# Peptides against a protein of PDB entry 5Z08: the designs that were tried, part 52

Target 1, 168 residues: chain A of PDB entry 5Z08
Amino acid sequence: RQKDEWAKKTSSLMKQLDWFIGEHLGAMLAAEELGGPVVGELMEIDPDDLSAGFNAHGKLKKATSQPDLDRRQRRIDDIWGPQDEQGQAHKRKRGADEALAASAEMRDLIEQLMNKLVEAGGDNSATYVEIPRESAAARFLVRSKVAMFHPNDARRLRLVDFGRDLDD
Target 2, 222 residues: chain B of PDB entry 5Z08
Amino acid sequence: GLPRLIDAIEEASKIPAKRRQTPIKPTIEKLTTHLYTHGASPDSLLRLADLLTLRNHLDQASLAAITRNLYPSSTVSDEVVLRFIGALGHGQLKPTLALQALFLRWLVMVYHLLENPGVLGQVYGVLFDLLDTAAIRPQLCHLLALVTRRKHVRPFRIQAILTLSRQTGGDPNLTGLLRVFKNYYPEIIVGDATKGRASAFKHPDPQWRQHLDEIQQRRSEA

## One batch from the design tools (peptide; aimed at target 2 Q122)

Design b2_p19_8_s3 (made by RFdiffusion4, then SolubleMPNN; from b2_p19_8, 12 letters changed)
Fold by OpenDDE base, seed 2:
Structure b2_p19_8_s3 (fold): chain B 168 residues (1-168), chain C 222 residues (1-222), chain A 19 residues (1-19)
Amino acid sequence: as target 1 above (168 residues)
Amino acid sequence: as target 2 above (222 residues)
Amino acid sequence: SPIRSYISEISELLRKIEK
């Protein structure tokens, strides 16, 4: 009976987390991946601002025409290309696609991290997930003090054990 | 004195208006004049809180007039606060939503005079669960903005406000409350959830505040 | 952080379920 209540509560919290990731975090993580502001800075990022591009300092770039050749800049330029009506629709679609991709990455990463924590049975050495790259999602979890990198390997990420750190 | 006026109103409140031997309006006017001039002691506040929150035969205009003149001469006890909190929400025995809005406004205006501000933090959940009630939402958000501490800013409450904000088309009071939450957790995104302008939660009545300060100053000189 | 609170609560519940 108690386990069933915990399972129901877990399911409810997971649904809430999924909603939060999809509706709020995805767009911001996508912005960070595209060279936008770091998630957690008090920037009112209008989803429409995700279509305007960010400078090297993470500030909204005005659509200036100069083709700076960096591949990230091209993705930004493809998202931020000339403000023709057709260009705006393509920009919105691409922004939405990047937000969806970022949301999926965050969901997958959290799921892997939680699964490893459960499987490890209290062995902290077994709780690490190998990440293919330092993503905005991974950085966000670390900044939020939800996850920690391995001290010697930035490709290994684990959840912070909130239950043990309070009893020690 | 004030106790005698309250006695007369308490007795009249037990009788339907059509069966009263004397009109209550002159006694209400004397009460409100006294409250405006001298304020209410803690004991008088409790008695008046009962008159305002319990079902009786007083008319809405009289109840509103008492509430608008409910100046504390000293502090506001936990018991008085809890009477007003208990009067909130939907129910046949509860005051009208219009009166509830006045009670919430009053709590905002006297928040600095509470004997124990922590009492509102203890009933935070009760207040928060009423955010779906549109008629009291503006004053409720203002009160919550004063009461909110880090311990109250929980994921489920963040989600609840975000959901309600979308459902309401971005109520500026909800946006204002989210900004308060953001002070404790900067990672909360307010802009995406609410396309609307946030409320600044300014003092509801500067003249009432000034008059309250004058009444409170007389206490310090006595 | 909202995400920290979610993950903390979920992780705690998952540990309780597996015990």
Scores: peptide ipSAE 0.320, ipTM 0.392, DockQ to the pose 0.309
OpenDDE base, seeds 1, 3, 4, 5: peptide ipSAE 0.303, 0.300, 0.303, 0.308; ipTM 0.344, 0.422, 0.576, 0.376; seeds 4, 5 fail the geometry check

Design b2_p19_8_s4 (made by RFdiffusion4, then SolubleMPNN; from b2_p19_8, 8 letters changed)
Fold by OpenDDE base, seed 4:
Structure b2_p19_8_s4 (fold): chain B 168 residues (1-168), chain C 222 residues (1-222), chain A 19 residues (1-19)
Amino acid sequence: as target 1 above (168 residues)
Amino acid sequence: as target 2 above (222 residues)
Amino acid sequence: SVIRQYIEEISRLRRKIEA
């Protein structure tokens, strides 16, 4: 009975996680994979540059003549500018497909990481998942302090054991 | 049953407290007890949402008590969500800001039970524009942290949060929301305003969550 | 992080199920 309750709760939480990945992370990870800004690389958009670019109502403030502000605003406008209708549909479809792919990759990676952590039975060496590439998903998990790379092998990723940290 | 209790409260809500023939408190207590034990069906949730969000003669303590016990036994419809969203902000006909904060907290706690979580994304602008309202900002930031998608992370909103963060002396909830935004656009220089403590947006009430899980489990077994 | 909370809770539950 208790195990069944835990299983049901696990299933529910997994569904919520899957939803979160699909709805929140997939598009971000896809953008990173497509050579979009790395979801972790601070392109230093100077707060002052952002403040100069947009008012609180989303209207472009006339960029004062600083050339760097115009480039950043152009990049923002390139990201948010009216995409041409046909190019938008294909980019939207491709973006949706890539978001789905990234979501699936993230979900699979999380599942593997969780499974390895359980299977390892406390052996830290057995907790590592081999990753075929340093994906946006892998990097995201590391940045989120959910996973860690092996100190000597960036192709090995492990889940942080959150259970041990409470007993210590 | 729950429908009859709601009927009685609806009728009482039309009458000023001083003109009621019978005290409503015992009926509210029966309602809250029922909600705590069994939760509210989708139909009951809608009726209760109307009672909570529409101007009536119910006292704030009663409204708060209902909101604190508003356990869904099933899913939460878009219509219910929209009732609560429509109740947000300043206005003579709107609920108190304290009650609005409870509504936002409730939406956070039941977010996983929404029939269509996307409905909140559709009203994202409405929610975002309320960030200047200090009394609801903590719960609003938490809800926005759940709702935010890449499509919502616009330059003007980034700037709006940065500006508001500066104006508020670095509200940790705004810093937390900026961190969510930064997950979508890491290039967001969250200036010195975000070097501060960010809210982790932890579940507002673990006991409430546990009790909700128990109510939801009973439905899955029925 | 929302994802961290989910992963943490799921991982704890999985461990309890397998124990």
Scores: peptide ipSAE 0.389, ipTM 0.417, DockQ to the pose 0.360
OpenDDE base, seeds 1, 2, 3, 5: peptide ipSAE 0.362, 0.367, 0.366, 0.356; ipTM 0.368, 0.392, 0.376, 0.363; seeds 3, 5 fail the geometry check

## One batch from the design tools (peptide; aimed at target 1 S144 F162, target 2 Q122)

Design b2_p20_1 (made by RFdiffusion4; failed a check: too like the target's own chain)
Pose (drawn by RFdiffusion4):
Structure b2_p20_1 (pose): chain A 102 residues (1-31, 98-168), chain B 214 residues (1-190, 199-222), chain P 20 residues (1-20)
Amino acid sequence: RQKDEWAKKTSSLMKQLDWFIGEHLGAMLAAEALAASAEMRDLIEQLMNKLVEAGGDNSATYVEIPRESAAARFLVRSKVAMFHPNDARRLRLVDFGRDLDD
Amino acid sequence: GLPRLIDAIEEASKIPAKRRQTPIKPTIEKLTTHLYTHGASPDSLLRLADLLTLRNHLDQASLAAITRNLYPSSTVSDEVVLRFIGALGHGQLKPTLALQALFLRWLVMVYHLLENPGVLGQVYGVLFDLLDTAAIRPQLCHLLALVTRRKHVRPFRIQAILTLSRQTGGDPNLTGLLRVFKNYYPEIIVSAFKHPDPQWRQHLDEIQQRRSEA
Amino acid sequence: AAAVATLLREHRERAEEALA
């Protein structure tokens, strides 16, 4: 099957993203850098793991967030995540993976 | 003759205007004239795109003059297209929004000359996420309308464009893009973009006809 | 797709150098 290539591609891409977060983004967020990288990654991982955990239940895809988390602000400004409209301490990913003809 | 002019514009591009031993306006005009007559080769286009895209000491009027006369001879590379894509939106590395509208207008006018038109499909999200930026929205919509294929019409983009249409009070350029979306998914709840400058299209065609000669 | 990402990264590095 072609499945592990979609796995190989994902494991490879995940590493490239973590490299970008650590080398470039954490430093930008500081204006320590290492702390910002770890929390951004944890947050993206939590965000992605949940989006698929819901499958169809669009309502369950929110993660609790500290009050003034810069990582969530960046993710929302970058249009990769969205706050819950009723309150801003929960967050969801934009659901790139959902496709009508997937 | 053209590379020599670019070499001069590149050097002047590195130092401030008052420190230049010569005014640059006469050299910019020579370049503009040469581009009007002969077009820009693939390599010259790449160098010109760097000058238009990177932060340098060139003034706005000179950059706009170059952009307006950027008729390609032959084809347009991914290297050139991506530089203009990366120049879009807000950020200290990026050019003015006015020049960005000119670049987007230019990409529509030269869309048929791309060596790899699919490259715009590979950055579709980059273009789409910028629709909120009103200064470049009309040109973005026209380019997105040419670039949209079925694989790009995803539910999150459908919802995002509907929300933006409501919040802006109904931008006709957004509804034009939604029309293109509906062509792929008629299930969706309901300006046919014309060429932005016919004379420029005509002049480009004349220059392009030289490719048939040998 | 990898080529596009590479070109964009190279262009961003050059833009940071030119700004510096």

Design b2_p20_1_s1 (made by RFdiffusion4, then SolubleMPNN; from b2_p20_1, 16 letters changed)
Fold by OpenDDE base, seed 2:
Structure b2_p20_1_s1 (fold): chain B 168 residues (1-168), chain C 222 residues (1-222), chain A 20 residues (1-20)
Amino acid sequence: as target 1 above (168 residues)
Amino acid sequence: as target 2 above (222 residues)
Amino acid sequence: SERVREMLARLEAEALARAA
């Protein structure tokens, strides 16, 4: 009975986490990855805003036509493809796809972090997940104090053990 | 130093303006300049919180100026937080609602510096019950948006916000808070009951944030 | 379960704190 209640409660919480990631966090993470504001600086980033791209200062670019060619600009330019109706549809789709990708990355990273913590059996050295890059997802987890980097290796991330602080 | 300035202001705060031998304004200006440059230590924050929240003879402009420059150089203790929370609401001994709004705004801006963010969760009910106070509602909703956790999202509070939203004609801050609640309970319908645009609860003062970050960085280098 | 709850709470707090 208690295990079933725990399982149900855990399942419910996981569903809520998944929902939060998918409905709210994914777009913000995608924005950060695209050179937008850090997660949380802009609440309610519409996928449409993602399609508009961000300036060097992380502010939403207004549709200004100026061609400056930098590589980050190309992804923005691919988002800013021709202002034709087809171009706008492609932009919206790309924004949605980036948000979905960011959501998937965050979910996967959280899952890996949790799995490693369980597998480590109390050995903190074994709890690290190797991350291929410092993603917006990884940075967000660290800023949230949900995860921490290895002191000597920023490619290694572990889940913060909340157990000590929750029992007091 | 900052402690001496606070001492002078504390002493002056006990005396009505008309009975002061020396104008306090220059000392307030020195204090605010110091706070802007260096921030306030935890001990200084507590003393300043008392000056801001307790009834004294300081003028509203001075209190507002101190609040606008109340940069923590380190962390914000539970005691400091509780001073500001205790100052909220209606009462003859409480600060003006305008000053309370500044306190709430300050709490929003320093939320990430709280020693124990959970302290606000413990007083969630006190904060929530003040939502009917229109003068502080915008900042209060913003703070509640930060503080709200699943444990706080209860059916009676959902209903209370919905009711208040209807009564206020769809206050965008209440709609914003409902959106936060919806993160915990997706079944909550936001917008149908409230024709209002939801507030995005953006940082109240980006310049203040930037300056705070500069003050906080100096601590990490020391 | 408590870990997931705390994780969710921290994630939500950080997301909202910066938006704030």
Scores: peptide ipSAE 0.366, ipTM 0.660, DockQ to the pose 0.043
OpenDDE base, seeds 1, 3, 4, 5: peptide ipSAE 0.332, 0.344, 0.336, 0.337; ipTM 0.588, 0.525, 0.395, 0.395; seeds 1, 3 fail the geometry check

Design b2_p20_1_s2 (made by RFdiffusion4, then SolubleMPNN; from b2_p20_1, 13 letters changed)
Fold by OpenDDE base, seed 5:
Structure b2_p20_1_s2 (fold): chain B 168 residues (1-168), chain C 222 residues (1-222), chain A 20 residues (1-20)
Amino acid sequence: as target 1 above (168 residues)
Amino acid sequence: as target 2 above (222 residues)
Amino acid sequence: SEEVLKILAEYYEKALERAA
């Protein structure tokens, strides 16, 4: 009974989180990846706004090409095809695709982090997930104080132990 | 004129809103209208800086409205700058962090009107030590990007900003400041912190700039 | 952000309770 209630509560929370990621957070993370504002500064971003691009201040403007940007950020410049109706439709589609990609990255990252936490059995050294890149998702979790990087390796991310770290 | 409006607001600032005989809002509106039209002289700027930075009974909306209309008609003195810098940070006697962010934004927008831009370089450490304060970090990084010189780019500050960048999940403003540091020392290994988005520190308000330029032009014709 | 944090915190607390 208690295990079933826990499973139901956990399932409900995961569904709520999944919904939140899909409906809200994914677009915001995509905006950050596309050179938009940092997640938490805007409450709602339309996928169409993602397609319009962001200026260096995270405002909806023509994003400037920076060669050293992440592949998704580089794609911002490519999203700015000709301002014809077809170009706008392609931009909207691309904004939606980036929001979906960001949502998927966040979901996967959370799942990996949670799985490692469970597997580690209380060993904090075993709770690290290797991340292929510093994504907007990873950065969001760190800013939110939900996750932390390994002190010596920014490719290793773990959940913060809220039980211990709040008292220390 | 502007001095009389400031006098009235200074006197009103000493009294809690509920104990004022007259509402201050109409006087604030007259002040902000005057500032928008004519700007503030150096003397008026100093008095307004004191009103904005010292603890008084003015409401936050009024303080913000004054700050948003704080157009210098001339130069900005070191004393005015130091009033705003002295108002930064945490403490019961300090202005709200929201108001501090407006002050930093103002300093960015009037940086070219400072009598001595070097004054900000002298207080560089004070500014830098506030980077952990998230609420003011965007404007603070922008100001530091303007102020930073080779002498300020020290190993301990490089390490501090790298550490803070990791702790903040790669704040774009910190990444932007790191790029400024890298301009002085190209060998700075920013690692993954530079792979993220960096703020370009563009002018915060182009309309405000244009209006400031119009006020400043009237001074050159007079 | 706060809602995500709340959900994650609640999930984390439950995960810790289960690991204990």
Scores: peptide ipSAE 0.024, ipTM 0.359, DockQ to the pose 0.025
OpenDDE base, seeds 1, 2, 3, 4: peptide ipSAE 0.022, 0.024, 0.021, 0.023; ipTM 0.232, 0.223, 0.232, 0.218; seeds 2, 3, 4 fail the geometry check

Design b2_p20_1_s3 (made by RFdiffusion4, then SolubleMPNN; from b2_p20_1, 13 letters changed)
Fold by OpenDDE base, seed 1:
Structure b2_p20_1_s3 (fold): chain B 168 residues (1-168), chain C 222 residues (1-222), chain A 20 residues (1-20)
Amino acid sequence: as target 1 above (168 residues)
Amino acid sequence: as target 2 above (222 residues)
Amino acid sequence: MEKVLEMLLRFEEEALERLA
């Protein structure tokens, strides 16, 4: 009975989390990866805004040609072929693709973190996931105090053990 | 002249204090007096930067005295800047953290005399990665505040400062640096870190600045 | 963010309860 209730609750939470990642968080994480605002600062990033890129002031670049864009932002600008209707469609598609990629990265990271927690069987040293890069997803989880980096290795991430910190 | 004084100190720096036939202190005093009166040329600055940054047998008080009187008579080259940047951090061959703090303070005070201010922007990552070193953090944050451009304000660096701010209980210098970042990205929530007083990054030594200006003016008249 | 935190906290709590 308790295992079945746990499985149902976990499934429900995972569905809600998946929805949240797909509908909101993915676009925000994609914005952060593209040099936009850090997730949690701007609550509403339209996927269409991701395609426009962000200016020196973290504001949505209006379509003006300012040069000092980072390499990912340059790739976005380079994919802006001429301002014809076809160029706008390509930008929207790219923004959507980056949001999907960020959503997938977040889902995969959460899954790995959860799997490691279960596999560790209570050994906190075994709960670390090796991350290939410090992503917006990883940073978001750390900012949210849901995950923490290994104190000596920023390539290792684990879920925060809330059970121990609350009882002490 | 200044080159001869530097020659004498360079030779003395190769020998342990206990094995020197003559005390170095009088020569250091002559050097610091000369620097205070006339400043240092670019060539002399490079030689002095090597004396300050390379491991030798000079005592910490002498090194600090030279650093406090290191007035440029003209510009500061990229090479001089890179000597001081290369001396930062932890290591057996590195200068003491106290001396590194003086170097960072010096770089702040002579920033307007750099031949190429962009050189510091190129080594921004090296400087930024040292923010965890408490002993140099105040001066390092001030230097970073001067050097920071939009290209340096990245999400990972924002997060790194926020994390370090939490770990340090809200160091006012880190809060000050976050405010500089916020000038480039107004959406940065400095939230919980802002309850502390942010450093305004005022000039570290107004008297030193005034004296530097006097030395610089004499060059324009010659 | 609060909702994500709550969900993840609940998930961790439930995961820890299963391991105990």
Scores: peptide ipSAE 0.020, ipTM 0.241, DockQ to the pose 0.015; fails the geometry check
OpenDDE base, seeds 2, 3, 4, 5: peptide ipSAE 0.019, 0.019, 0.019, 0.019; ipTM 0.233, 0.247, 0.224, 0.244; seeds 2, 3, 4, 5 fail the geometry check

Design b2_p20_1_s4 (made by RFdiffusion4, then SolubleMPNN; from b2_p20_1, 15 letters changed)
Fold by OpenDDE base, seed 1:
Structure b2_p20_1_s4 (fold): chain B 168 residues (1-168), chain C 222 residues (1-222), chain A 20 residues (1-20)
Amino acid sequence: as target 1 above (168 residues)
Amino acid sequence: as target 2 above (222 residues)
Amino acid sequence: SEEVLRILAEYEAEALARAA
């Protein structure tokens, strides 16, 4: 009975987390990877905002004030992107694809972190996940105080054991 | 012309002051006057960067005078930038910390003339690791404030600034740099110790800027 | 951020309670 209630509750929590990642967090993480603001400054990032890019200060680039550095990447995108109505559709699609990729990366990272926590059976040394890069997802979890890096290896990430901190 | 003046100073720099047949000061004054009037071409800038950064027999006052008059007439190459960055830090072969502070100040003042501003971003770690050096910290923080991008704002660097800020009693320049970091990570708690006056990183010499603009305008009209 | 924290904290608390 308790195991079944836990499984149902865990499943419900995971569904809520998946929804939050897919609907909100993925676009924000994609913006972060593209040099945009950190999660928390822009609550609503439209895929169109991702396609517009971000200035050196992590602010949304207004169409009129795009600094010359953006002209180089835009020049590559303008040279290779169809200039027509198809070009705007391709930019929107690219923004959506980046948000989906960021969502998938976040989900995978959380899944790995949770699996390692369960497999470790209380051994803190076995709870570390090896991350290939310091992603926006990894940084978000650390900023949120949900995860921490290994003190000597920034490629190793683990969940913070909230249960131990509550009993101490 | 400027190349001949540089030739004369390069030759004099190889010889100890006591063994020179001619005083170097008149040649330095001619050089600084020429630089003030016309600026330095990219080729001349590279040669002058070598004179300023490599160990030679030039006196500190002459090196400082050249640095204070080092107006680019055009752009500043990556090679010139890297000469000045390579001259930073501690060591017997390095320029004095006072001269290094002048180099950092110069890089701040000519930042808009760099051929590739990204070159400073590539050496960001080298610059950041020098923040513990109090003598160059004000100019170093100003340069880092210009150079910092999101990719440079890492957790370990945030913690390093916070730790160093505590150790220095809240250096205003470190607080200023931390505010730049906070633009990328708003959640950075600038602790109560950092509520001090942050440096505004204003242009270090408005008169030098105005004179640089005049030299640069003459190039656009030619 | 707070919602993710809440979900993960609840998951970890339950995982720890199950391992005990």
Scores: peptide ipSAE 0.022, ipTM 0.243, DockQ to the pose 0.013
OpenDDE base, seeds 2, 3, 4, 5: peptide ipSAE 0.020, 0.021, 0.021, 0.022; ipTM 0.246, 0.442, 0.486, 0.476; seed 3 fails the geometry check

Design b2_p20_2 (made by RFdiffusion4)
Pose (drawn by RFdiffusion4):
Structure b2_p20_2 (pose): chain A 102 residues (1-31, 98-168), chain B 214 residues (1-190, 199-222), chain P 20 residues (1-20)
Amino acid sequence: RQKDEWAKKTSSLMKQLDWFIGEHLGAMLAAEALAASAEMRDLIEQLMNKLVEAGGDNSATYVEIPRESAAARFLVRSKVAMFHPNDARRLRLVDFGRDLDD
Amino acid sequence: GLPRLIDAIEEASKIPAKRRQTPIKPTIEKLTTHLYTHGASPDSLLRLADLLTLRNHLDQASLAAITRNLYPSSTVSDEVVLRFIGALGHGQLKPTLALQALFLRWLVMVYHLLENPGVLGQVYGVLFDLLDTAAIRPQLCHLLALVTRRKHVRPFRIQAILTLSRQTGGDPNLTGLLRVFKNYYPEIIVSAFKHPDPQWRQHLDEIQQRRSEA
Amino acid sequence: FPPPAWELADEEHEEFEAEH
């Protein structure tokens, strides 16, 4: 099957993203850098793991967030995540993976 | 003759205007004239794109003059296209929004000359996420309308464009893009973009006809 | 001599950040 290539590509991409977060983004978020990288990654991992866990239930894809988390602000500003309209302490990913003809 | 002019513009591009031993306006005009007559080669286009995209000491009027006369001879590379894509939106590294509108207008006018038009499809999200920026929205919509293929019409983008249409009170450029979206998915709830400058199109065609000569 | 285009781009960036 062609499946593990979609796995190989994802494990390779995941590492490239973590490198970018650690090398470039965490430092930008500080204006320590290491702390910002770890929390951004943990948040992205939590966000992505849940989006698929819901499959069809669009309502269950929110994660609890600290009040003034800069990681969520950046992710929302970058249009990779969205706050819940009723309250801003829960967050969801934009669902890039969903496709009509997937 | 053209590379020598670019070499001069590149050097003047590195120092402030008042420290220049010569006014640059006469040299910018020579470049503008040469580009009008002969077009820009693939390599010259790349160098000009760097001058238009990176922060330097060139003034706005000079950059706009260059952009307006950026007729390609032959083709347009991914290297050139991506530099203009990376120049879009807000950020300290990026050019003015006015120049960004000119770049987007230029990409529409030279869309048929890209060596790899699919490259714009590879950055579709980068173009689309910037629709909120009103200063460049009309040009963004026209370019997105040419770039949109079925694989790009995803539910999250459908929803985002509908929300933006409602919040802006109905931008006709957004509804024009939604029309293109509906062509791929008619299930969707319901300006046919014209060429932005016909004289520029005509002048480009004249310059491009030299490719048939040998 | 007019100012360079990058000073205008800085103003636009400051205005955009102020909106946030």

